# Peptides against a protein of PDB entry 7PB4, part 61

Target 1, 105 residues: chain A of PDB entry 7PB4
Amino acid sequence: KMLNIKEYKEKLLSTLGEFLEDHFPLPDRSVKKKKKNIQESSVNLITLHEMLEILINRLFDVPHDPYVKISDSFWPPYVELLLRNGIALRHPEDPTRIRLEAFHQ
Target 2, 218 residues: chain B of PDB entry 7PB4
Amino acid sequence: DALQMAVGYFEKGPIKASQNKDKTLEKHLKTVENVAWKNGLASEEIDILLNIALSGKFGNAVNTRILKCMIPATVISEDSVVKAVSWLCVGKCSGSTKVLFYRWLVAMFDFIDRKEQINLLYGFFFASLQDDALCPYVCHLLYLLTKKENVKPFRVRKLLDLQAKMGMQPHLQALLSLYKFFAPALISVSLPVRKKIYFKNSENLWKTALLAVKQRNR

## One batch from the design tools (peptide; aimed at target 1 F60)

Design b2_p19_5_s4 (made by RFdiffusion4, then SolubleMPNN; from b2_p19_5, 9 letters changed)
Fold by OpenDDE base, seed 3:
Structure b2_p19_5_s4 (fold): chain B 105 residues (1-105), chain C 218 residues (1-218), chain A 19 residues (1-19)
Amino acid sequence: as target 1 above (105 residues)
Amino acid sequence: as target 2 above (218 residues)
Amino acid sequence: SSLLLRLMVEELVILEAEL
């Protein structure tokens, strides 16, 4: 039973990865840096896959405080996508923190 | 069953002929209360009873009791909430009923099946911030609903004006902090870094019931 | 596409809870 669940999980993760790459890619950084001196903080945006991984891990690793702090690496449209679709919830006391929805509870 | 009879009574209204109208009403109300607190109500039952509670069909005391027992078995239909809000616009319910509804809406927010149509009502909820009795609960609701797209310059101005009028209320600060998160350029005012956003515990009325619902749906 | 994303995440969470 456990082996079958692990295999199915791995297959689902692979399928999810492909799906996210196809339908929710990060915006191409190729828009020409016009030279103005704004310190573009070179914050590398994480993929939606990486964001979901962080949220899932936090949900299971720290179930009493399953919230993740939104960093500059979190692309705002991804955060909004997760919140809008009921995949994530905002912390009631800290707007900078989100959690994965506990679909299993 | 007894619940169907009770719901049917509230839906159809009292049949003319019963000399004991008040006893019959109380019997059916107790039936709804007992089932709601024990098992929760089906989405269809909540749809019917929630609309009745806000329509002004019954007195304020009855409406209050109905709203207090709007506890889902599983989910609440978004359509039921939209219909309920439409009754708030008609203005036939008391101020206390409106407060109770917003408290209920915040408490039951996670049990609402969809949020798309509720999010379209953002402007209506935002307008209700001007009501001093509703403001704490509406701020909490807006905190749950607010998206970046809702954060507009005119709404920022209205919130700041409201803050100037009412002072630095914790619930208003919570909403402003969220607005600043989405649109930092629109809020030049230094908000105190409150580590804890405090909303009035709207859930307190349903705390035990909500725990029971979550346990049944596990 | 957004519904499918939700369903996939839900299933992943359920599977993780069973491990």
Scores: peptide ipSAE 0.567, ipTM 0.420, DockQ to the pose 0.343
OpenDDE base, seeds 1, 2, 4, 5: peptide ipSAE 0.494, 0.500, 0.499, 0.497; ipTM 0.730, 0.736, 0.736, 0.737

Design b2_p19_6 (made by RFdiffusion4)
Pose (drawn by RFdiffusion4):
Structure b2_p19_6 (pose): chain A 91 residues (1-28, 43-105), chain B 212 residues (1-189, 196-218), chain P 19 residues (1-19)
Amino acid sequence: KMLNIKEYKEKLLSTLGEFLEDHFPLPDVNLITLHEMLEILINRLFDVPHDPYVKISDSFWPPYVELLLRNGIALRHPEDPTRIRLEAFHQ
Amino acid sequence: DALQMAVGYFEKGPIKASQNKDKTLEKHLKTVENVAWKNGLASEEIDILLNIALSGKFGNAVNTRILKCMIPATVISEDSVVKAVSWLCVGKCSGSTKVLFYRWLVAMFDFIDRKEQINLLYGFFFASLQDDALCPYVCHLLYLLTKKENVKPFRVRKLLDLQAKMGMQPHLQALLSLYKFFAPALISVKIYFKNSENLWKTALLAVKQRNR
Amino acid sequence: LMEEEVIVLEEISLRLKLA
C-alpha cells in the first residue's frame, strides 16, 4: 500500500512539474519558480499545522500569487496581507 | 449519405461571408435534426457534433440547435462526454450552452455506455458549484453521479459552506442528503429538480427509456 | 501524511487545469 502511494505521488509530482513548466512559465529581482512556491506552501502546511502562513517576499511573482488565489489554492490571511496559506484539501 | 454531408459541413467549421451560406447551413442543420427526431443519431456522429457545438466554432443558435438535436439512436460514448467536459473546461463556451449541456447530460444519463470515466471527472463537475447559474443543474448531475468514493471531507465542507451562503436550496438539500447517506460521520444532513423537463424526449427515445 | 500530501497535489493539479 505504501509503495503504491509512493509511486502515485512521484508520478503526480513529476507530471505536475512538467505541466507547470509548460503552462505557467516565468517571464524570462530574483524570482522563484511556481514549483518552488507550491513546494514552500505545501511544506509549511504540514510542518506548522498551527501557522501555515508564509510571508510574501519580492521573489514571489505577483501573477503567481493571484493565480493561486483565484483558483482556490492559496488563501489570504484575514489581517496580514503579506501572508498566504495553502488550502487544506486533506481536511 | 444525407447526414454525413452535414457532419462534414459542420466539421469544416464556419465558412466565408453569406451569399447563400445561410440557406446551406439551415439545410444541413435541418437534415441533422430530422434524422435525430425520426430515429436518432449514431455514437460517432454524436461524438462529432456535440464537441463541435461545445467548441467556439459557430454561433450560439447553431450550437443550441445541435445540442437540442443530440438524441442517440442506441448509446452515447463516454469518451465523447469526456471531450465535452474538456471543451467546457476550455471556457469559450456560452453560459446558456453550458446550462443546456448539463441538462442534456442529466437527460441522457442512462444512455451513456459507461460512466466510470465520467465519474472520474467528479472534481470538474463539483468545481462548477461556485457558478450560481449552473448550480441547480450541476447539483442534479452530481445527485445521479455521486458514489460513496466521491464523498470526500473537503467536498462536504465546501458544500456546507455553499449551503450557508445560498441557503437550504432544494437541489443543495438533495445532494447534501445523498452525502449524509454515504458518509454520516462527516456530516449529518432524488428526486424532483426544477427545470428538469426532458427537452429531448422523442417517441423513440421514450420507447428506449421504457425498454431500459 | 503521504496520503494527505497526495490529496493536496491532486487538488492543485485539478485547479490549475481550470486556470

Design b2_p19_6_s1 (made by RFdiffusion4, then SolubleMPNN; from b2_p19_6, 8 letters changed)
Fold by OpenDDE base, seed 1:
Structure b2_p19_6_s1 (fold): chain B 105 residues (1-105), chain C 218 residues (1-218), chain A 19 residues (1-19)
Amino acid sequence: as target 1 above (105 residues)
Amino acid sequence: as target 2 above (218 residues)
Amino acid sequence: NLEKEKIVLEEIYRRLLLS
C-alpha cells in the first residue's frame, strides 16, 4: 500500500510539474530592458512548482505555523493565482505571510 | 422568534385556524428569505427547510423559493445533503427543482462540513449525467468529488459517449481532463490543451450571500 | 503523511485546472 501511494505521489508531482510548466511558465526575461541604471535587483524568481513545494513542505513540517513569508522571489501573479483559487491563504494579521490551504484536514 | 415560527410552520404544516393560508405562507416565507439573505440560516434550519423543499409537501414555486434561500450562517450538515439526495431519488420534486438543487450543492460545496458520505453517492450523481438539464451541474459536482478510485473504465466510456452525443462541452472536457490526470492510461484521447475549462457559474444566484458567509467565517 | 500530501497535490491540481 505505501509503495503504491509513493509511486502515485511521484507521478502526481511529475504531472503537476509538467502542467505548471505548460500553463504557468515564468515570463520570458527576454524583455530587453534598455540599460537604464535601475539596479537590476536580479531577484531570481522561482517557478510556481518551487513555490508550491515551499508551501507544501511548510504545511507538513511546521503544521502549527504553516505560514511562509512572501519573498521577492515570489512572482506576484503566482501569489495572486494561489490566493484567488483558494490554494493559499494570507495570514489574517500579516499580509506578507501566506499558507497553503490544509486540504487534508 | 419570527424565524422559529416560520420554520415551525413549514415543518408542521399550516395550522387549521388560518383562514388565509396563502397570506400566512407568504409571511413565513418572507421571514425565512429575509433572515437567510441577511445573516444566513443555522445548520438545523437548513436541515429542516431543505428536506421540506424537496419532499413535495408544498408547490414548486414555494419549494424553489425555499431552496434559493438555503444560505448557511456557517456550515451545512452533510446529513442534510444526503437526505436531500434521497428525496431526489423519490422523484416528488420538479425537474427545475433538481437543477436548482445541484446548482445550490455546487455553490455551497465548501460550506458542507464533511464530504465522506457525499463521496459515497458518486455513482448516483454520475448516473444523472444522462439528464441534459442536469449534466453541466452534475459534471461540476463530480469534478469537485472525483478521486482516483472513482475513475473507472466504464465511467470513461460513458463520458466519451456523452461527448460524442453532445459535442465537446466545456463541463465534460473539464471532468475528462481530471479523469486523465488521475488515470492517464484510461484516456488515450488528446484533450485540447488550450480550451478554457469552465463550468456554468452556479454561484451567480448566491454570489453576494456567499461573500457574506465567507466574511462571517473569517 | 503520504496520503495527506497526495490529497493536497490532487486538490491543487484540481483548482489550477479551472484557473
Scores: peptide ipSAE 0.619, ipTM 0.819, DockQ to the pose 0.368
OpenDDE base, seeds 2, 3, 4, 5: peptide ipSAE 0.617, 0.610, 0.619, 0.615; ipTM 0.817, 0.813, 0.818, 0.816; seeds 4, 5 fail the geometry check

Design b2_p19_6_s2 (made by RFdiffusion4, then SolubleMPNN; from b2_p19_6, 5 letters changed)
Fold by OpenDDE base, seed 5:
Structure b2_p19_6_s2 (fold): chain B 105 residues (1-105), chain C 218 residues (1-218), chain A 19 residues (1-19)
Amino acid sequence: as target 1 above (105 residues)
Amino acid sequence: as target 2 above (218 residues)
Amino acid sequence: KLEEELIVLEEIYRRLKLA
C-alpha cells in the first residue's frame, strides 16, 4: 500500500512538473545577456516547481509557522498565480510572507 | 536632449531640492508626450518608461499618461513586455492601469520585435481571463497569440465555464471560435458562425499614432 | 504524511488546471 502511494506521488510530481514546464515556464533571460550594460541584478529566478517545493516543505516541516518570505528569486507572476487561485495566502500582517494553503487540513 | 533629461528624471526620480516638483514633473511628462506622439520613442526609452509606469513609482495619473505615450518609433522589445507583465503582478498598479496595459499591448502587438517570450506567457494571460475588467482585452490578446499547441482540454473547459457565467460575449466567442478551429473535437458546442470577429477597438487611443508609425516604417 | 502531501499536490494541480 505504501509502495503504491509512493509510486502515485512520483507519477503526480512528474505530471505536475511537465505541466508547469509546458504552461508556466520562466521567461528566457538569455536575451538580456547581450546587452552588457544593464547590470540586471543577477538574481536567479526559480521555477514554479521549485517555488512550490519550498512552500510545501515549509508547510509540513514547520506547520506552526508555514510562511515563507518572498525573495527576489520569486517571479512575481508565479506569486500572483498562486495567490489568485487560492493555492497560497499572504500573511495578514506581513505582505512579504506567503504560505501554502493547508488543503490536507 | 530634452527627451533624455525627461527620461532621466523619471528613471532617477525627482531631485529633492526642487521647490516646484509638480511643475518639473509636468514639464518632463509633456516632453515625453510630445516626442512620443510626434516621432515615437526608441525601444530603450519605452523599456525604461514602461517599467516606471507600472512600478508604482509615481501616481496613477502620471502612470496613465506615461503608458498612453508608449508609442514606438520602430519596435518594442519583447523583453519590455515580459518585464511589464511582472510589474503588473506585483500589485502596485491600479486596475485601470492593468486594463490600459492590455489595450496597449493589443494595439502595439505588431510592433513587438519578437513573440517567443510573449508566447511563453500564454498561461499567465489565460489566467487573467477571470478578471472581468481584463477579459475582453485578454481574449483579444489570446486570439493573437493562440497556437494549436495552446489549445488544451482544461483551457477549453475554462472558456466554456466562463461563457456559462458571463454569457455569450463577442470576445469570448471569437476566442472559442479560434479554439474550435484548432481543435474541433474539443468543442462540441455549435458556435454561431460569426463571419466578423468583434473585439473592442483597443487601437482607438493610438489610432493616429499607429498610422504615423506605419507610415514611417514603410 | 505521504498521504497528506499527495492531497496537497493533487489540489495544487487541480487549481492550476482551473486557472
Scores: peptide ipSAE 0.662, ipTM 0.904, DockQ to the pose 0.387
OpenDDE base, seeds 1, 2, 3, 4: peptide ipSAE 0.662, 0.654, 0.655, 0.656; ipTM 0.904, 0.898, 0.899, 0.900

Design b2_p19_6_s3 (made by RFdiffusion4, then SolubleMPNN; from b2_p19_6, 9 letters changed; failed a check: too like the target's own chain)
Amino acid sequence: KLKEELEILEEIYQRLLLA

Design b2_p19_6_s4 (made by RFdiffusion4, then SolubleMPNN; from b2_p19_6, 7 letters changed)
Fold by OpenDDE base, seed 2:
Structure b2_p19_6_s4 (fold): chain B 105 residues (1-105), chain C 218 residues (1-218), chain A 19 residues (1-19)
Amino acid sequence: as target 1 above (105 residues)
Amino acid sequence: as target 2 above (218 residues)
Amino acid sequence: KLEEELEVLEEIERRLRLA
């Protein structure tokens, strides 16, 4: 039974990953070299998959404080997507922190 | 020149020392408006000002006026649009600003230099369909962006659900018709034959400006 | 714990597909 669950989880992660990549990819910052002045924030944006992993891990690793601070690596459209669809919630006292919704509750 | 000074003001923020901040702001805003409507703005100027309008740096009234004068002289950079969408999602702009942005995006769609990156944002735009205020304009945008590869079963289901919720809206019907054109097997519902798809073009705030831009670029 | 994680993943996918 446990093996079946693990296999199913792996399959689900794979399918989810593909789904996220296909439908919610990061924009290619192929900013042509010439426009020097816009400080393209050298901040490496993480994928939606990575963002979700962070949120899921925090939820299960630190259930009493499941909130993650929004970093510059969090692409705003991803944050909005998660919040809009009820996948994530903002901290009531600190809007810079978000948590994964506890769907099992 | 006056335009550069105005753009610089909005970019760098008001210099603390000005006793008459409101008067200065109005002066610069009028400068931008005048140039934009007369000649259009360079892509670089639009890049700067569009981000400012959506960043929440200024009040809603100012942001609205800036956004209304985002009229290109020639082209709008796709990168500016991608950045703008990011700012839109930060949540520092008003709902009315969001609506205005999508109206602007639809109106200026043909003046955007490239569409490759915007097409990658398809899923994000599609997710905005659930916002009742945005839905008509997002449908129009999606109508312009939709390719065969974007027509997926889950999106069809979502559109049908939306139709069930909000009724047979003309903008939604237009998008569904396009979806059926690309993937007839996914839409079993009989849609009325393609009558003239009337997106509310009558509410184009930039009608006169667009005509002027087209005339200049002939 | 694993089952709970699975449920969370399933719900995330569901919500994203309904988006």
Scores: peptide ipSAE 0.607, ipTM 0.916, DockQ to the pose 0.363
OpenDDE base, seeds 1, 3, 4, 5: peptide ipSAE 0.601, 0.595, 0.601, 0.596; ipTM 0.913, 0.910, 0.912, 0.911

Design b2_p19_7 (made by RFdiffusion4)
Pose (drawn by RFdiffusion4):
Structure b2_p19_7 (pose): chain A 91 residues (1-28, 43-105), chain B 212 residues (1-189, 196-218), chain P 19 residues (1-19)
Amino acid sequence: KMLNIKEYKEKLLSTLGEFLEDHFPLPDVNLITLHEMLEILINRLFDVPHDPYVKISDSFWPPYVELLLRNGIALRHPEDPTRIRLEAFHQ
Amino acid sequence: DALQMAVGYFEKGPIKASQNKDKTLEKHLKTVENVAWKNGLASEEIDILLNIALSGKFGNAVNTRILKCMIPATVISEDSVVKAVSWLCVGKCSGSTKVLFYRWLVAMFDFIDRKEQINLLYGFFFASLQDDALCPYVCHLLYLLTKKENVKPFRVRKLLDLQAKMGMQPHLQALLSLYKFFAPALISVKIYFKNSENLWKTALLAVKQRNR
Amino acid sequence: MEDEVVVLEEISLRLKLAA
């Protein structure tokens, strides 16, 4: 059961990365890829379940933040505009 | 054959400025509906015309008439429905066309050969609940399509939030009651739906439904 | 791992809509 989940996770992650690079590229400060941004969000969601917010730095391309906001993937902090969290789809 | 000429004409897409082209389009569309309302269309023709209508090609009236004449002689391929859902996801489709398609999918539900691959699109179907123009028809569709595996906690939470936003709407209550039946531990809280008139009820389709 | 898979599936689905 574990190995099946692992195989599925790895396949989903690889195909998601390819899809991101194909459909959400950077334009050309130092910006990070959308993949790294999603990785930071996922990591913070499970590492700190009581505070899953990550600060928005200059490396976050505003179009990516707005993209994640429009599609219900990322959520804004009720008071702090510089923080965003990942939607807890698992619960 | 008389119908294949119209299918090919619609596959060629819209043509030049109209000198006599309006009459040609009308003749081809009349031929298709006559065949559809007399004895029905085959699976291949339906696979072609449904996806042509749900694409950006042709105006709204042509797509509306094509959708209103999408009556199967036998069955409907599920791959056509998958491509139709993909065309909906493209976004170059009219709102009224989307409503008509959801109405058609609800009306033609028992004439799709297989529904497992359609159930795999439960997420795309559920995401359309945000749109308050599609909300009743999407709820009617999900009431038919929902299995036990589809009742995930996230969806229950989002459906409860949508109930709180819109109020205890009939279609939302019916879908929530189905969710309660399938997963009572995740939440506490089929049949009549408004605007559920079968627009595609021909006599032969009626005999086939009774034979079903 | 199962929870992360659910998150990845939802992200994949929603980004396909955004495409």

Design b2_p19_7_s1 (made by RFdiffusion4, then SolubleMPNN; from b2_p19_7, 8 letters changed)
Fold by OpenDDE base, seed 2:
Structure b2_p19_7_s1 (fold): chain B 105 residues (1-105), chain C 218 residues (1-218), chain A 19 residues (1-19)
Amino acid sequence: as target 1 above (105 residues)
Amino acid sequence: as target 2 above (218 residues)
Amino acid sequence: IEKELEILEEIYQRLLLAA
């Protein structure tokens, strides 16, 4: 039974990963580096998969404070996607922090 | 150049605590408006001003006026559109600004230099169909963007569900008809063969400007 | 693991509804 759950989890992760890559990819910064010195801090945007991993891990690691601070690596469309669909919630007192929704309640 | 000064004002913010902040803002805004409607704006100017309009740096009235004058001289950079979509998601702009942006995007669609990155945003646009205010314009946008590879069973289900909820809206019917064209096996429902695809005239705000742009680029 | 699986399933379902 445990082996089946693990295998199912792996399959789900793979399916989810593929889904995220296909339907919610990061835009290619094909910005030709024209030399304009705008230190656009090359903030490396993380994938939606990575963002979800961070949120899930925080929920399990620190269940009493499951909030993650929104960094510059969080692509705004991803944040909105998660919030709009009830996957994540903003901290009531600090809008710069989000948590994974507790679906088991 | 008056335009450069105006764009610089919006980009850098008010330099000096001028007692007449509002008058200065209005002056620069009028400068941008006049040039945009007369000659159009360069892609770089649109890039700067579009981001400003959607970033929430200024009030809704100012943002609306800026967005209304995002008229290209020649082309709009795809990168500007991608950045703009990001700003829309930050939530610092009003609902009316979002609607106006999608209307603008549809109206200016042919002037966008490339579509590859915009096509990658398909899922995000599709998600916005749930917003009743955006739905008509998003349907139009999706109608322009949709390729065969975008037509998936789950999206078909979503569109049908949306139709069940909202009724047989012309814009939704247009999109469904396109989906049926690409994937007839996924849509078992008999769609009325509409001879004429009807979208709300998003172009009405820019009709004269668009005609002028097309004439200049001929 | 079961809890994590439930979370992943729910996330996936919600994203499917969004996309």
Scores: peptide ipSAE 0.581, ipTM 0.877, DockQ to the pose 0.332
OpenDDE base, seeds 1, 3, 4, 5: peptide ipSAE 0.579, 0.572, 0.572, 0.578; ipTM 0.876, 0.872, 0.871, 0.876

Design b2_p19_7_s2 (made by RFdiffusion4, then SolubleMPNN; from b2_p19_7, 7 letters changed)
Fold by OpenDDE base, seed 2:
Structure b2_p19_7_s2 (fold): chain B 105 residues (1-105), chain C 218 residues (1-218), chain A 19 residues (1-19)
Amino acid sequence: as target 1 above (105 residues)
Amino acid sequence: as target 2 above (218 residues)
Amino acid sequence: IEEELEVLEEIFERLRLAA
C-alpha cells in the first residue's frame, strides 16, 4: 500500500510538473543585453513548480508557522494565480508572507 | 525635449523640491498626452510609461490617463506587455486599470512586434476569464491568441461552465466557436453559426489614434 | 505521504480550473 502511494505521488508530481510547464511557463527574458547598466539584479525567477514545492515543504515542515516570505524570485503572476484560486493565503498581518492553504482541514 | 523631460519625471518621480507638485505633474502628463496623440510614442517611452501606469506609483487618475495615451509611433515591444501583465498581478492597480489595460492590449495587438512571449501567457489570460469585468476583453484577446495547441479539454470545460453561469454571451460564443473550429471533437454542443463575431468595441477609445498610426506607417 | 498527496491533488485540480 505504501509503495503504491509513493508511486502515485511521483506520477502526480510528474504530471503536475508537465502541466505547469505547458500552461504556466516563465516568460523568456528577452536576452537583448542592451548595455544599459541598470543592474537589473538578474533575480532568477523560480518556476511555479519550485514555488509550490517551497510552500508545500513549509506547510509540512513548520505547520505552526507555514508562511513563506515572498522573495524577488517569486514571479508576481504566479503569486496571484495561487492566491486567486485559493491555493495560497496571505498572512493577515504581513502581506509579504504567504502560506499554502491547508486543504486537509 | 519636453517629452523626454516628462518621461523622466514619471520615471524618476517627483523632484522633492517642487512646491507645486500637482501642477508639474499635470504639465508633464499633458506633454505626454499631446505627443502620444499627435505622433505616437517610441517603444522605449511606452515601455517606461506603461510600467509606471501599472506599478501603482501614482494615483488611479494619473495611471488611467497615462494608459490612455500609450499610443505607439510604430511598434510596442512584447517585453513591455509581459512586464505589464506582471504588474497587473502585483495588485497595486485598480480593477478599472486592469480593464483598461486589456482594452488597450486588444486595441494595440497588431502593433506588438512579437507575440511569442505573449502566447506563453495564455494560461494567465485564460484565468482572468473568471473576472466578470475582464471577461469580454479577455475573450477578445484569447480569440486573437488562440492556437490549436491551446485548445485543451479542461479549457473547453471551463468555457462551457462559464457559459452556463454567465449565459450565451457574444464574446464567449465567439471564443467557443474558435475552439470548435480547432477541435470540433471537444465541443459537442451545437453553437449557433454566427456569421459575425461581435466583440465589445475596445478600439473605440483609440479609434482615431489607431487610424493615424496606420496612416503614418504606410 | 497521504496528506501530501491530498494537497497535491487539490492544487492540481485548482490549477486545472484556473488554466
Scores: peptide ipSAE 0.542, ipTM 0.859, DockQ to the pose 0.343
OpenDDE base, seeds 1, 3, 4, 5: peptide ipSAE 0.539, 0.534, 0.536, 0.541; ipTM 0.860, 0.856, 0.854, 0.863; seed 4 fails the geometry check

Design b2_p19_7_s3 (made by RFdiffusion4, then SolubleMPNN; from b2_p19_7, 9 letters changed)
Fold by OpenDDE base, seed 2:
Structure b2_p19_7_s3 (fold): chain B 105 residues (1-105), chain C 218 residues (1-218), chain A 19 residues (1-19)
Amino acid sequence: as target 1 above (105 residues)
Amino acid sequence: as target 2 above (218 residues)
Amino acid sequence: IEKELEILEAIHERLLLAA
């Protein structure tokens, strides 16, 4: 039974990963390095998959404070996607922090 | 150059805490408007001003006026559009600004230099179909963007659900007809064969401007 | 693991509805 759950989890992760890559990929910032000093903060945006992993891990690691600080690596469309669809919630007192929704509650 | 000064003002903010902040803002805004409607704006100017309009740096009235004058001299950079979509998701712009942006995007679609990255945003645009205010314009945008590869069973289900909820809207029917064209096996519902696809194109705020742009680029 | 699975399923479902 445990093996079946693990296998199912792996399958689900794979399916979800593929879904995210296919339908919500990061834009290729082909920012042609034209020399202008635009401090394009080369902030490496993380994938939606990575963002979800961070949120899930925080929920399990620190269940009493499951909030993650929104960093510059968080692509705004991803944040909005999670918030609008009830996957994540903003902290009531700090809008710069988000948590995974408690689906099991 | 007056235009450069105006763009610089919006980009860098007011230099002097002068009591005449509003007059200065209006002056620069009028400068941008005049140049945009007369000659169009360079892609770099559109890049700067479009981001400003969507960033929430200024009030809704100012943002609206800026968006209305985002008229290209030649082309709009795809990168500007990608950045703009990001700003829309930050939530600092009003609903009316979002509507105006999508109207603008549809109106200016042919002047965007490339579509590869915009096509990658298909899922985000599709998600916006749920917004009743955006839905007509998003359908039009999706009609322009949709490729066979975008037509998936889950999206078909979503469109059919929307149709059930909203009724047989012309813009939704147009998009569904395109979906049926690409994937007839996914859509069992008989769609009326509409000979003419009608999107609310009749009231394009930029109709005159677009004609002028096309004339200049011939 | 079961809780994580439930979370993943819920996320997937919500994203499917969004896209």
Scores: peptide ipSAE 0.537, ipTM 0.870, DockQ to the pose 0.331
OpenDDE base, seeds 1, 3, 4, 5: peptide ipSAE 0.537, 0.532, 0.534, 0.536; ipTM 0.871, 0.870, 0.870, 0.871; seeds 1, 5 fail the geometry check

Design b2_p19_7_s4 (made by RFdiffusion4, then SolubleMPNN; from b2_p19_7, 7 letters changed)
Fold by OpenDDE base, seed 2:
Structure b2_p19_7_s4 (fold): chain B 105 residues (1-105), chain C 218 residues (1-218), chain A 19 residues (1-19)
Amino acid sequence: as target 1 above (105 residues)
Amino acid sequence: as target 2 above (218 residues)
Amino acid sequence: LEEEKIVLEEIYRRLLLAA
């Protein structure tokens, strides 16, 4: 039974990953360099998959404080996507922190 | 309190001797409506009123008004929903009432305390897909309820047949997409390039109320 | 593991509608 659950989970993760890549890819860096001076803080944006992994891991690893701080690596449209669709919630007192919704509870 | 009196009126029925039956009925309806939209109703109140609305005890207009104000303060009991579905099976309610109930069920889905018994009713809901008026809302409900164990070959066939009959409806496409996710081997048909999958906004009737409920439950 | 499965399924369910 446990093996079947693990295998199924892996399959789900794979399917989700493919889905996210197809439908929610990161924007091409082609945002035209118009204005020179803003230091291209080479902030490596993480994928939606990676973002979800962070949120899921936090939810299960630290259930009493499942909030993750929004870093510069978090693409704002992804954050908004998760919030708008009820997948994530903002911390009531700290808007820079979000948590995954506890769908298992 | 006024709400208890109103609920009691609907539960016990109108006292035969009152000449102003309609005025009394309206008064109690307004009381329920006001409380429901302001504060929501307790699970026990929803249990009573929901059953009344679907039992055929009152006319369609009254039943419709009751259903529209089935807004929880916190949660809805799964048992109330199961009982409600049982009344739907008896068939004493109008078609419009059935539609409204499914819309309500979808809108309030997240506020139902448990889903185990509701999930057992999956087959019943699935059978209602053949009703053209119910189909969009039933698809949405099934989309919310579907687990891997529910995805069976015969249901896939029925959905495909329905699609062949009705065309590629967004709500059917959504459900089929979910079915494909759970059981890709059962759906060999290349689902055409995803038209925007959307369900009819069944929540529009309760949008403001739902926001208030979510705020209270935070 | 079962809990994580439920979470993943629900995430997919919600994102599928957003796509």
Scores: peptide ipSAE 0.651, ipTM 0.842, DockQ to the pose 0.338
OpenDDE base, seeds 1, 3, 4, 5: peptide ipSAE 0.650, 0.650, 0.652, 0.649; ipTM 0.842, 0.841, 0.844, 0.842; seeds 1, 4 fail the geometry check

